# Peptides against a protein of PDB entry 5YCA: the designs that were tried, part 1

No score or structure here was measured in a lab: all are predicted.

Target 1, 132 residues: chain A of PDB entry 5YCA
Amino acid sequence: RSLPAERNPLYKDDTLDHTPLIPKCRAQVIEFPDGPATFVRLKCTNPESKVPHFLMRMAKDSSISATSMFRSAFPKATQEEEDLEMRWIRDNLNPIEDKRVAGLWVPPADALALAKDYSMTPFINALLEASS
Structure headers, positions and changes below count from the first letter of each chain, unless a header shows other numbers.
Peptide ipSAE was made for these designs. It is ipSAE averaged over its two directions, with the distance scale d0 held at 1.0 Angstrom where the peptide's residues are scored. Compare it between designs on one protein only; published cut-offs may not apply.
A fold fails the geometry check if it doesn't show the stated peptide or something in it is severely misdrawn.

## One batch from the design tools (peptide)

Design b1_p8_2 (made by RFdiffusion4)
Fold by OpenDDE base, seed 1:
Structure b1_p8_2 (fold): chain B 132 residues (1-132), chain A 8 residues (1-8)
Amino acid sequence: as target 1 above (132 residues)
Amino acid sequence: PPVPIEEL
């Protein structure tokens, strides 16, 4: 696969200490038809465009939204590029279907694999370690 | 319908 050419400059260094990001995460309870579910989200602001995106984790099983990761990492990606990456994830990783929420969600190990590809490792580590 | 990511 090929990833979009331009990446969010927020993710210029994949090796930074993630611990300062942990207190930036916030838990959020959302009501669904079958009951409430808690999510953890981390606000990630592109330092050039000033546009924020929220990285998302399901608190219960630590599934991470691959869609949120992709959109944050590649702010100028086309829909076709996103579709291509989501297909790759379906074919190569272990996405989880949850009809309550949009996007493609993956388990922690897969999220960390994507984080390496997208240069987002500190942010995903923080998101995974945050309390809910 | 699923909740959009942007609304979470």
Scores: peptide ipSAE 0.155, ipTM 0.806, DockQ to the pose 0.959
Fold by OpenDDE base, seed 3:
Structure b1_p8_2 (fold): chain B 132 residues (1-132), chain A 8 residues (1-8)
Amino acid sequence: as target 1 above (132 residues)
Amino acid sequence: PPVPIEEL
């Protein structure tokens, strides 16, 4: 696969300590037709464009939105590049289908694999370790 | 319909 050339400068250093990011995460209860579900969110702002994206975790099973990761990491990606990556995830990882929410969601181990590829490891570690 | 991730 080929990842987009330009990456969000927020993710320039994959080796940073993740612990300071843990308190920045926030829990959110969302009401769905079949009942409430809790998510954990981490607001990630591109330091150049000032555009924010929220990284998302389902509190119950720690599934992470791969779609939100990709869009945050690659702010200038084309739709074709996103489609290619989502197809790769479907073919190579273990995505979870949840019809209540949009995007492609993956279990924690897969999220950390993607985080390494996208240079987002501290942020995903923090998101996974945050309380809900 | 599914909730868009942007609206979560």
Scores: peptide ipSAE 0.149, ipTM 0.805, DockQ to the pose 0.966
Fold by OpenDDE base, seed 5:
Structure b1_p8_2 (fold): chain B 132 residues (1-132), chain A 8 residues (1-8)
Amino acid sequence: as target 1 above (132 residues)
Amino acid sequence: PPVPIEEL
């Protein structure tokens, strides 16, 4: 597959220690029609544009929003590029359908695979390790 | 409807 050409400079180094990012994560309880659910969020700010994106994890099963990852990693991506990547994820990984929330969500192992592709491993490790 | 990611 072909990923967008320009990547968020926040993710220039995939080998960084993730532990300093853990306390930056925040838990949030959201009320849904079928009951409350806890999410863990990590605010990721593009150091050049200063635009923030939130990486998202479902606390209970550690599903992570691939959509949030993509949008953070590729701030200048077109909708067509996003659609293409989401299609690739559906075809090659193990996305989870959750009708309560938008976007494409994947289990932890898939999230880490995407993180490697997007050069954001420290951030996903921190998100997965954070308490809820 | 699904909750948008940005609204979570």
Scores: peptide ipSAE 0.157, ipTM 0.807, DockQ to the pose 0.966
Fold by OpenDDE base, seed 4:
Structure b1_p8_2 (fold): chain B 132 residues (1-132), chain A 8 residues (1-8)
Amino acid sequence: as target 1 above (132 residues)
Amino acid sequence: PPVPIEEL
């Protein structure tokens, strides 16, 4: 696979301590046709463009939105680049199908693998450790 | 239809 050339400068250092990010996470209850579900969100703002993205975790099973990770990490990615990466995830990781929410979701171990590739490990660790 | 990720 080929990841986009330009990455969000927010993720310039993958080795930073994640603990200061934990209290920045927020729980949110979303009402779906078949009942409520809780998500944990972490607001990630590109320090140059000031455009925010929210990293998302399903509170119950800790599934993480790979789509949100990719879009946050690669703000100038084309649709073709995103499609290529999502296909790679389907072929190489263990994505979860959830008809209630858009995007491709992956279990915690896969999310951490992607986080390493996208240089956003502290953010995913914080998201996974946050309370709901 | 699924809820868009940006609307969560």
Scores: peptide ipSAE 0.149, ipTM 0.805, DockQ to the pose 0.974

Design b1_p8_2_s1 (made by RFdiffusion4, then SolubleMPNN; from b1_p8_2, 3 letters changed)
Fold by OpenDDE base, seed 4:
Structure b1_p8_2_s1 (fold): chain B 132 residues (1-132), chain A 8 residues (1-8)
Amino acid sequence: as target 1 above (132 residues)
Amino acid sequence: EPLPEEEL
């Protein structure tokens, strides 16, 4: 597969220590028609454009939003590029469908595989280790 | 800050 050419400069170094990012995560209870659910989120701001995105984890089963990862990593990606990547994820990983939330969600191991591809490993490690 | 609706 081909990923977008330009990546968010926030993710310039995939090898940095993730520990300082853990306390930056926040847990939030969200109300859905069938009841409340807790999410853990990490605000990621592009240092050049100043545009923020939130990386998202379902607290209960640690599923991570692949869609949010992609949009944060590739701020100039077209819809066609996103659709192509989401198709690749469906064909090669183990996405989870949850009718309550938008986007494509993946289990922790798949999230870390994507994180390596997107150069986001410290951020996903922090998101997975944060308390809820 | 509250989670933006478009983030879910």
Scores: peptide ipSAE 0.225, ipTM 0.856, DockQ to the pose 0.142
Fold by OpenDDE base, seed 1:
Structure b1_p8_2_s1 (fold): chain B 132 residues (1-132), chain A 8 residues (1-8)
Amino acid sequence: as target 1 above (132 residues)
Amino acid sequence: EPLPEEEL
C-alpha cells in the first residue's frame, strides 16, 4: 500500500518516550442508545497548522480509532487515500465494527502496527496506558 | 473540552 506523502510533523520521531503524554489523555463518558461508554482521548496538535485532532480509544476493550490515527497523521490526505488505507486495514488487520461510532476501529496490537507505519508509536502507547 | 461529534 501507499501512504500519503505528507505527514503531520508532530510525528517526526517515533522513538520518543511516551510517558509524558499519559497525563495529557482524558476520559469521557458518552451516552449511546444502548447506554454509556467511556472513551479515552489524546489531543494531538499539528505544530505547523495548529489544527488539533483527537486520538480515540474505547476504554472497555482498548479498541482504537484507526480513522482518527490516519487523519491526524496525514492532514492533507484525500478521501481516496483514506478509503484505500481503510480497505487495506479491513483486508490485513482485524477491525471491529461498532455501529455506535464512526470510522474504523482496531484492537491494540493492530493500533500499534499502524502506529509504527504512521510514526506515532509514543502517542498510541500513551493512549493505551492512560487510565479511564 | 467536549469531544467534537465528528471525531467519534
Scores: peptide ipSAE 0.231, ipTM 0.857, DockQ to the pose 0.166
Fold by OpenDDE base, seed 2:
Structure b1_p8_2_s1 (fold): chain B 132 residues (1-132), chain A 8 residues (1-8)
Amino acid sequence: as target 1 above (132 residues)
Amino acid sequence: EPLPEEEL
């Protein structure tokens, strides 16, 4: 597959220590029609554009929003490029079906595989290790 | 800051 050419400069170094990012994560309880659910989120600000994106984890099963990862990593990607990547994820990984939330969500192992592809491993490690 | 409804 092909990924967008321009990547968020926040993710220039995939080898950095993730531990300083852990206290930056925040837990939030969201109320849904069938009951509350806790999410952990990490605010990731593009150092050039100053536009933030939130990476998100479902606290219960540690599923990560692949959609949020893609949008954060590739801020200038077209909708067509996003659709192609989401189709690739459906065909090659193990996305979770949850009708309560938008986007495509994947289990931790898949999230780390995507993180490697998107050069954002420290951020996903921090998100996975943060308390809920 | 609360997560916007549009993100979920």
Scores: peptide ipSAE 0.232, ipTM 0.853, DockQ to the pose 0.147; fails the geometry check
Fold by OpenDDE base, seed 3:
Order: structure tokens, then sequence, then C-alpha cells
Structure b1_p8_2_s1 (fold): chain B 132 residues (1-132), chain A 8 residues (1-8)
């Protein structure tokens, strides 16, 4: 598949040690109609545009928002490019269904596969290892 | 309707 041409320069080096990013993660309890759920979030700021995005993990099952990953990695992507990637994820990976949250969420192994494709492995490793 | 990720 094809990915957008321009990538967030924050993700220029996929080989960096992830451990310094772990303490930058933060847990947050969110109230839903059926009860509370804990999320772990990592603030990722584009060093050029200074625009932040939050990578997000559902604490209980470690599902990660693929939508937030894509938008962080490809800040200039078109809606059509995003739609095509989300369709690819649905067809090739194992997204989960959760009507409480928007976007497409995937299990840890799939998140790491996407992280490799998007050159953001250290950030996803940190997000997965952070405490909740 | 689901909450947007940016609002979580």
Amino acid sequence: as target 1 above (132 residues)
Amino acid sequence: EPLPEEEL
C-alpha cells in the first residue's frame, strides 16, 4: 500500500531507545455512560509545526488508536488518504469495536506493525509499557 | 455517538 509522502519529522528515527518516553505518558480516567475507563496518553509534538497530537492506549486491553497514529505521523494527509489506510487496516489487521470512542483501534501487535510502517516504534513501545 | 480521541 501507499502512505502519504510527508511524515512528521518527530518520527525521523525509528531505532531510538523508547525508555526515556515512558515517564512522559499519562493515565486518565474517562467517564462513559456505562462506567469509567482508563486511557494512557502520550503527547507528541511536531518539532516544525509545534502542533501536538496525543497517542492513545486503552489501559485495560492495550488497544491503541490507529487513527491518532496516522494523523500524528502524516499531518498533511488528505481525508481520502486516511480513509484508504483505515480500510487497509480493516482488511489486513484485527481492529476492535468500541462504540464509546471514535476512530479505529487495534491490538498491541497490530499497533507495533503500524508503528514500523509509520516509523514511530519508540513511541508505541513507550505507550504500551507505561503504567496506568 | 463515540467521543473523538482528541476529547478523551
Scores: peptide ipSAE 0.168, ipTM 0.828, DockQ to the pose 0.970

Design b1_p8_2_s2 (made by RFdiffusion4, then SolubleMPNN; from b1_p8_2, 4 letters changed)
Fold by OpenDDE base, seed 2:
Structure b1_p8_2_s2 (fold): chain B 132 residues (1-132), chain A 8 residues (1-8)
Amino acid sequence: as target 1 above (132 residues)
Amino acid sequence: APLPEEDL
């Protein structure tokens, strides 16, 4: 598959130590119609544009929002490019359906595979290791 | 449904 040409400069080095990012994560309890659920969030600010995106993990099963990963990694991507990538994820990985939240969510192993593709490995490792 | 990057 083809990914967008321009990537967020925040992710210029996929090999950095992830541990300094762990304390930057924050747990949040959100009330839904069927009850509360805890999420872990990591604020990722594009150092060039100064636009923030939040990477998201469901605390219970460690599912990660692939949609948030894509939007953070590719700030100039079109809606068409996003739709094509999300279709690829549906066809090739193991996304989880959750009607309470928007976007496409994937298990930890799939998130790390995407992180490698998007050069986001330290950030996803930190998000997965953070306490809730 | 809320978007995680904006609504959560």
Scores: peptide ipSAE 0.089, ipTM 0.776, DockQ to the pose 0.675
Fold by OpenDDE base, seed 3:
Structure b1_p8_2_s2 (fold): chain B 132 residues (1-132), chain A 8 residues (1-8)
Amino acid sequence: as target 1 above (132 residues)
Amino acid sequence: APLPEEDL
């Protein structure tokens, strides 16, 4: 696979302490046709463009949106680059299909693998450790 | 607040 060349400068240092990010996460209860579900969200703002993006976790099983991770990490990615990465995830990781939500979701271990590749480890650790 | 689907 080939990841986009330009990355969100918010993720320039993958070694930072994640603990200060934990209290920045927020829980949200959403009503679906089959009942309510809680999500944990972390607002990530690109310091250069000032464009925000939410990283998201399903509270119950800790599934994380790989699509949101990719789009936050690579703000100038082409559709072809995203399609290629999503295919790679399907072929190499263990994505979860949830018809209630859009995007490709992955379990915690896969999310951390992607986080390393995208230089987002502190943010994903915080998202996983946040209470719901 | 937006739905997760709207944030993707």
Scores: peptide ipSAE 0.067, ipTM 0.758, DockQ to the pose 0.233
Fold by OpenDDE base, seed 5:
Structure b1_p8_2_s2 (fold): chain B 132 residues (1-132), chain A 8 residues (1-8)
Amino acid sequence: as target 1 above (132 residues)
Amino acid sequence: APLPEEDL
């Protein structure tokens, strides 16, 4: 598959220690029609554009929003490029459809696979390790 | 539909 050419400079180094990012994560309880659910969020700000995105994990099963990962990693991606990647994820990984929230969510192992592709490994490790 | 960040 083809990923967008330009990546968020925040993710220039995939080998960084993730531990300093852990305390930056925040838990959030959201009320849904079927009851409350806790999410863990990590604010990721593009150092050039200053635009933030939140990486998100469902606390209970550690599902992570692939959509948010992609949009954070590729700030100049077109909708067509995103659609192509989401299709690839559907075809090659194990996404979860949650009616309560937007986007495509994936289990932890898939999230880490995407993180490698997007050069976001420290951030996803931190998100997965953070308490809820 | 709102972005995931907007949903939360």
Scores: peptide ipSAE 0.085, ipTM 0.771, DockQ to the pose 0.507; fails the geometry check
Fold by OpenDDE base, seed 4:
Structure b1_p8_2_s2 (fold): chain B 132 residues (1-132), chain A 8 residues (1-8)
Amino acid sequence: as target 1 above (132 residues)
Amino acid sequence: APLPEEDL
C-alpha cells in the first residue's frame, strides 16, 4: 500500500511519552436506537493548520476508529488514498462492523499497528488507557 | 451512520 506523502506534523515523533495525553481524553455518551454507548475521544490539533481531529475509541470493547486516525495523520490525503487504505485495512487487519457509527473501526492491536504506520503510537496508547 | 460529535 501507499500512504500519503504529507503527514500531520503533530505526529513527527512516534516515541514520545503518551502519559501526558491521557488526561486530555474525554468520554462521551451517545444515544443510539438500540441504547447508549460511551466513546472516549482525544482532540488532536495540527500545530500548523490548527485544524483539530478527534481520535475515537468505543469504551466497551476499545475499538478505535481507523478512519479518524487516517484523517488526522494525513490531512491532505485524497479520497482515493483514504479508500485505498481502508480497503487495505479490511483485507489485512480485523475491522469491526458497527452500523451505528461511521468509519472503519479496528480492535486495539490493529489500532496500534496502524499507529506505528502513521506515527501516532503515543496518541493511541493514551486513548486506550484513558478511563471512560 | 453518525459520527461521534466533536464537542469536548
Scores: peptide ipSAE 0.094, ipTM 0.779, DockQ to the pose 0.470; fails the geometry check

Design b1_p8_2_s3 (made by RFdiffusion4, then SolubleMPNN; from b1_p8_2, 4 letters changed)
Fold by OpenDDE base, seed 4:
Structure b1_p8_2_s3 (fold): chain B 132 residues (1-132), chain A 8 residues (1-8)
Amino acid sequence: as target 1 above (132 residues)
Amino acid sequence: EPLPESEL
């Protein structure tokens, strides 16, 4: 697969300590037709463009939105590039189908694999460790 | 601060 050429400068260093990011995470209860569900989210702002994205985790099973990871990491990606990556995830990882939420969601181990590819490891570690 | 459901 080919990832987009330009990456969000927020993710320039994949080796940073993740612990300072943990208290920046926030839990939110969202109401769905079949009942409430809690999500944990981390606001990630591109330091150059000032555009924020939220990384998302389902509190109950720790599934993480791969779509939000990709869009945050690659702000100038085309729809074709996103579609290609999402197809790769379906073919090589273990995405979860959930009709309540948009995008492609993956279990924690897969999220960390993607985080390495996208240079987002500290952010995903923090998101996974945050309380709900 | 809170996200709309549509943002998920």
Scores: peptide ipSAE 0.222, ipTM 0.855, DockQ to the pose 0.144
Fold by OpenDDE base, seed 5:
Structure b1_p8_2_s3 (fold): chain B 132 residues (1-132), chain A 8 residues (1-8)
Amino acid sequence: as target 1 above (132 residues)
Amino acid sequence: EPLPESEL
């Protein structure tokens, strides 16, 4: 598959130590019609544009929003490029359907595979390791 | 309708 050409400079180095990012994560309880659920979020700010995105994990099963990852990694991506990537994820990974939330969510192993592709490994490791 | 991720 083809990924967008321009990547968020925040993710220029996939080999960085993730541990300093762990305390930057925040847990939040969200109320849904079927009951509360806890999410863990990590604010990621593009150092050039200053636009933030939140990477998101469902605390219980550690599912991570692939949509949020993509939008953070590729700030200038078109909707068509996003749609193509989400289709690729559906066809090649193991996304999870959750009617309560928007976007495409994937299990931890898939999130780390995407993180490698998007050069976001430290951020996803931190998100997965953070307490809830 | 699912919640927007920006609302989480």
Scores: peptide ipSAE 0.160, ipTM 0.830, DockQ to the pose 0.948
Fold by OpenDDE base, seed 1:
Structure b1_p8_2_s3 (fold): chain B 132 residues (1-132), chain A 8 residues (1-8)
Amino acid sequence: as target 1 above (132 residues)
Amino acid sequence: EPLPESEL
């Protein structure tokens, strides 16, 4: 597959220590028709555009929103590019079906694989380690 | 800062 050409400069170094990001994560309880669910989120601000995106984790099973990762990593991506990547994820990884939430969610191992591709490993490590 | 449900 091919990923968008321009990446969020926040993710210029995939080898940074993730531990300083852990306390930046926040847990939030969200109400759904079938009951409440806790999510952990990490605010990621593009240092050039100053536009923030929230990376999202389901606290219960540690599923990560691949959609949130993609949109944060590739701020100028087209809908077609996003659709192509989401299709690749469906065909090659193990996305989770959850009708309560939008986007495509993946288990931790898949999230880390995507993080490597998107150069955002420290952020996903922090998101996975944060308390809920 | 709470996240709007619409963003999930």
Scores: peptide ipSAE 0.237, ipTM 0.860, DockQ to the pose 0.142; fails the geometry check
Fold by OpenDDE base, seed 2:
Structure b1_p8_2_s3 (fold): chain B 132 residues (1-132), chain A 8 residues (1-8)
Amino acid sequence: as target 1 above (132 residues)
Amino acid sequence: EPLPESEL
């Protein structure tokens, strides 16, 4: 598959230690029609544009928003490029269906596979390891 | 800074 040409410079080094990112994560309880759910989020700011994106994890089952990962990694991607990647994820990985939330969510193993592709492994490791 | 629910 093809990925967008330009990547967020925040993710220039996929080999960095993730532990300093853990305390930067925040847990948040969100109310839904069928009850509350806890999410863990990590604010990721593009050092060049200064535009932030939040990486998101469902605390209960550790599902991670692939959509948030893609948008953070590829800030100049077109909607068409995003749609193609999300289709690839549906066809090749194991996305989770959750009607309460937008975007495409994947289990931890799939998130780490995507993280490798997007060069954001430290951030996903931190998000997965953070307390809720 | 709580995340807006519209972001989910």
Scores: peptide ipSAE 0.220, ipTM 0.854, DockQ to the pose 0.140

Design b1_p8_2_s4 (made by RFdiffusion4, then SolubleMPNN; from b1_p8_2, 4 letters changed)
Fold by OpenDDE base, seed 4:
Structure b1_p8_2_s4 (fold): chain B 132 residues (1-132), chain A 8 residues (1-8)
Amino acid sequence: as target 1 above (132 residues)
Amino acid sequence: APLPLEDL
């Protein structure tokens, strides 16, 4: 598959220690029609544009929003590029579509696979290890 | 309707 050429400079080094990012994560409870659900989020700010994105984890099953990962990693990606990647995820990984929240969500192992592809491993490790 | 990611 083809990923967008330009990546968020925040993710220039996939090998950095993730532990300093853990305390930056925050848990939040969101009320849905069928009841509350807890999410853990990590604010990721593009150091050049200063535009933030939040990486999101469902606390209960640790599923992570692949859509949020892609949008953070590739801030100048076209809708076509996003659609192509989401289709690839559907075909090659194990995503879930939750009626309560938008986007594709993937289990932890798949999230880490994507993180490697997007050069986001420290951020996803931190998000997975953060308390909820 | 699902909650948009930007609203999380």
Scores: peptide ipSAE 0.544, ipTM 0.933, DockQ to the pose 0.945
Fold by OpenDDE base, seed 2:
Order: C-alpha cells, then sequence, then structure tokens
Structure b1_p8_2_s4 (fold): chain B 132 residues (1-132), chain A 8 residues (1-8)
C-alpha cells in the first residue's frame, strides 16, 4: 500500500522513550444511549501547524482508534487516501466498528503494527500503558 | 448515529 507523502513532524523519531508521555494521557467517562464507557486520550500537537489531534483508546478492551492515528500522522492526507488506508486495515488487520463511536478501532497488537508504519510507536505505547 | 471522533 501507499501512505501519504507528508507525515506530522511530531513523529520524526520512532525510537524515543514512551514513559514521559504516560502522565499526559487522560481518562474520561462518556455517556452513551446504552450506558457509560471510559476512554483514554492523548493530545498530540503538530509542532509546525500547532493543530492538535487526540489519539483514543477504549479503556475496557484497549482498542485504539486507527482513524485518529491516521489523521494525526498524515495531516495533509485527502479523504481518498484515508479511505484507501481504512480499506487496507479492514482487509489485513482485525478492526472493529463500534456503533457508539465513529471510525475504525483496532486491538493493541494491530495498533502497534500501524504505529510502526506511521512512526508513532512511543505515543501508542504510552496510550496503551496509561491508567483508566 | 455514532459519536464523531472529534467529539470524544
Amino acid sequence: as target 1 above (132 residues)
Amino acid sequence: APLPLEDL
């Protein structure tokens, strides 16, 4: 597959220690029609554009939003490029579509595989390790 | 309808 040409400069070094990012994560309870659910989020700000995106984890099963990962990693990607990547994820990984929340969500192992592709490993490790 | 990601 082909990923977008320009990547968020926040992710220039995939080898950094993830532990300083853990306390930057925040847990929150969201009320849905069928009951509450807890999410953990990590604010990721593009150092050039200053535009923030939140990486998201479902606390209960540690599913990670692949859609949020893609949008943070590739800030200039087109909708077509996103659609192509999401189709690739559906065909090659193990995503879930939760009726309560938009986007594709993937289990931890798949999230780390995507993180390697997107150069986001420290951020995803921190998000997975954070308490809820 | 599902909650948009930007609303989480």
Scores: peptide ipSAE 0.541, ipTM 0.932, DockQ to the pose 0.957
Fold by OpenDDE base, seed 1:
Structure b1_p8_2_s4 (fold): chain B 132 residues (1-132), chain A 8 residues (1-8)
Amino acid sequence: as target 1 above (132 residues)
Amino acid sequence: APLPLEDL
């Protein structure tokens, strides 16, 4: 598959130690019609544009928002490029659709596969390891 | 309706 050409410079090195990022994660409880759910989020600021994005994890099953990953990794991607990648994820990984939250969510193993593709492994490792 | 990602 083809990914957008321009990537967030925050993710220039996929091999960095993730542990300093763990305390940057924050847990939050969100109320939904069927009850509360806890999410863990990590604020990722593009060092060039200074625009932040939040990477998101469902605390209960550690599902990660693939949509949040894509938008953070590829800040200049078009909607068409996003749609194409989300289709690839649907066809090749094991995404879940949650009625409570938008976007495409994937289990930890799939998130790490995407992280490798997007060069953001340290950030996803930190997000997965953070407490809720 | 699902909660938008930008609202999380």
Scores: peptide ipSAE 0.534, ipTM 0.931, DockQ to the pose 0.945
Fold by OpenDDE base, seed 5:
Structure b1_p8_2_s4 (fold): chain B 132 residues (1-132), chain A 8 residues (1-8)
Amino acid sequence: as target 1 above (132 residues)
Amino acid sequence: APLPLEDL
């Protein structure tokens, strides 16, 4: 598959130590019609545009929002490019579409596979390791 | 309706 040409400069180095990012993660409880659910989020700010995105984990099963990963990694991506990638994820990984929250969510192993593709491994490792 | 990602 093809990914968007321009990547968020925050993710220029996929080999960095993730541990400094762990304490930057924050857990939050969100009330849904069928009950509360805890999420962990990590604020990721594009150093050039100064636009933040939040990487999101469902605390209970560690599902990660692939949609948020993509949007953070590729700030200039078109909707068509996003749709193409989400289709690829559906066809090649093991996503879930939770009725409570928007976007496509993937289990930890899939998230790390995407992280490698998007050059954001330290951030996903931190998000997965953070307490909830 | 699902909660938008930006609202999390």
Scores: peptide ipSAE 0.521, ipTM 0.928, DockQ to the pose 0.942

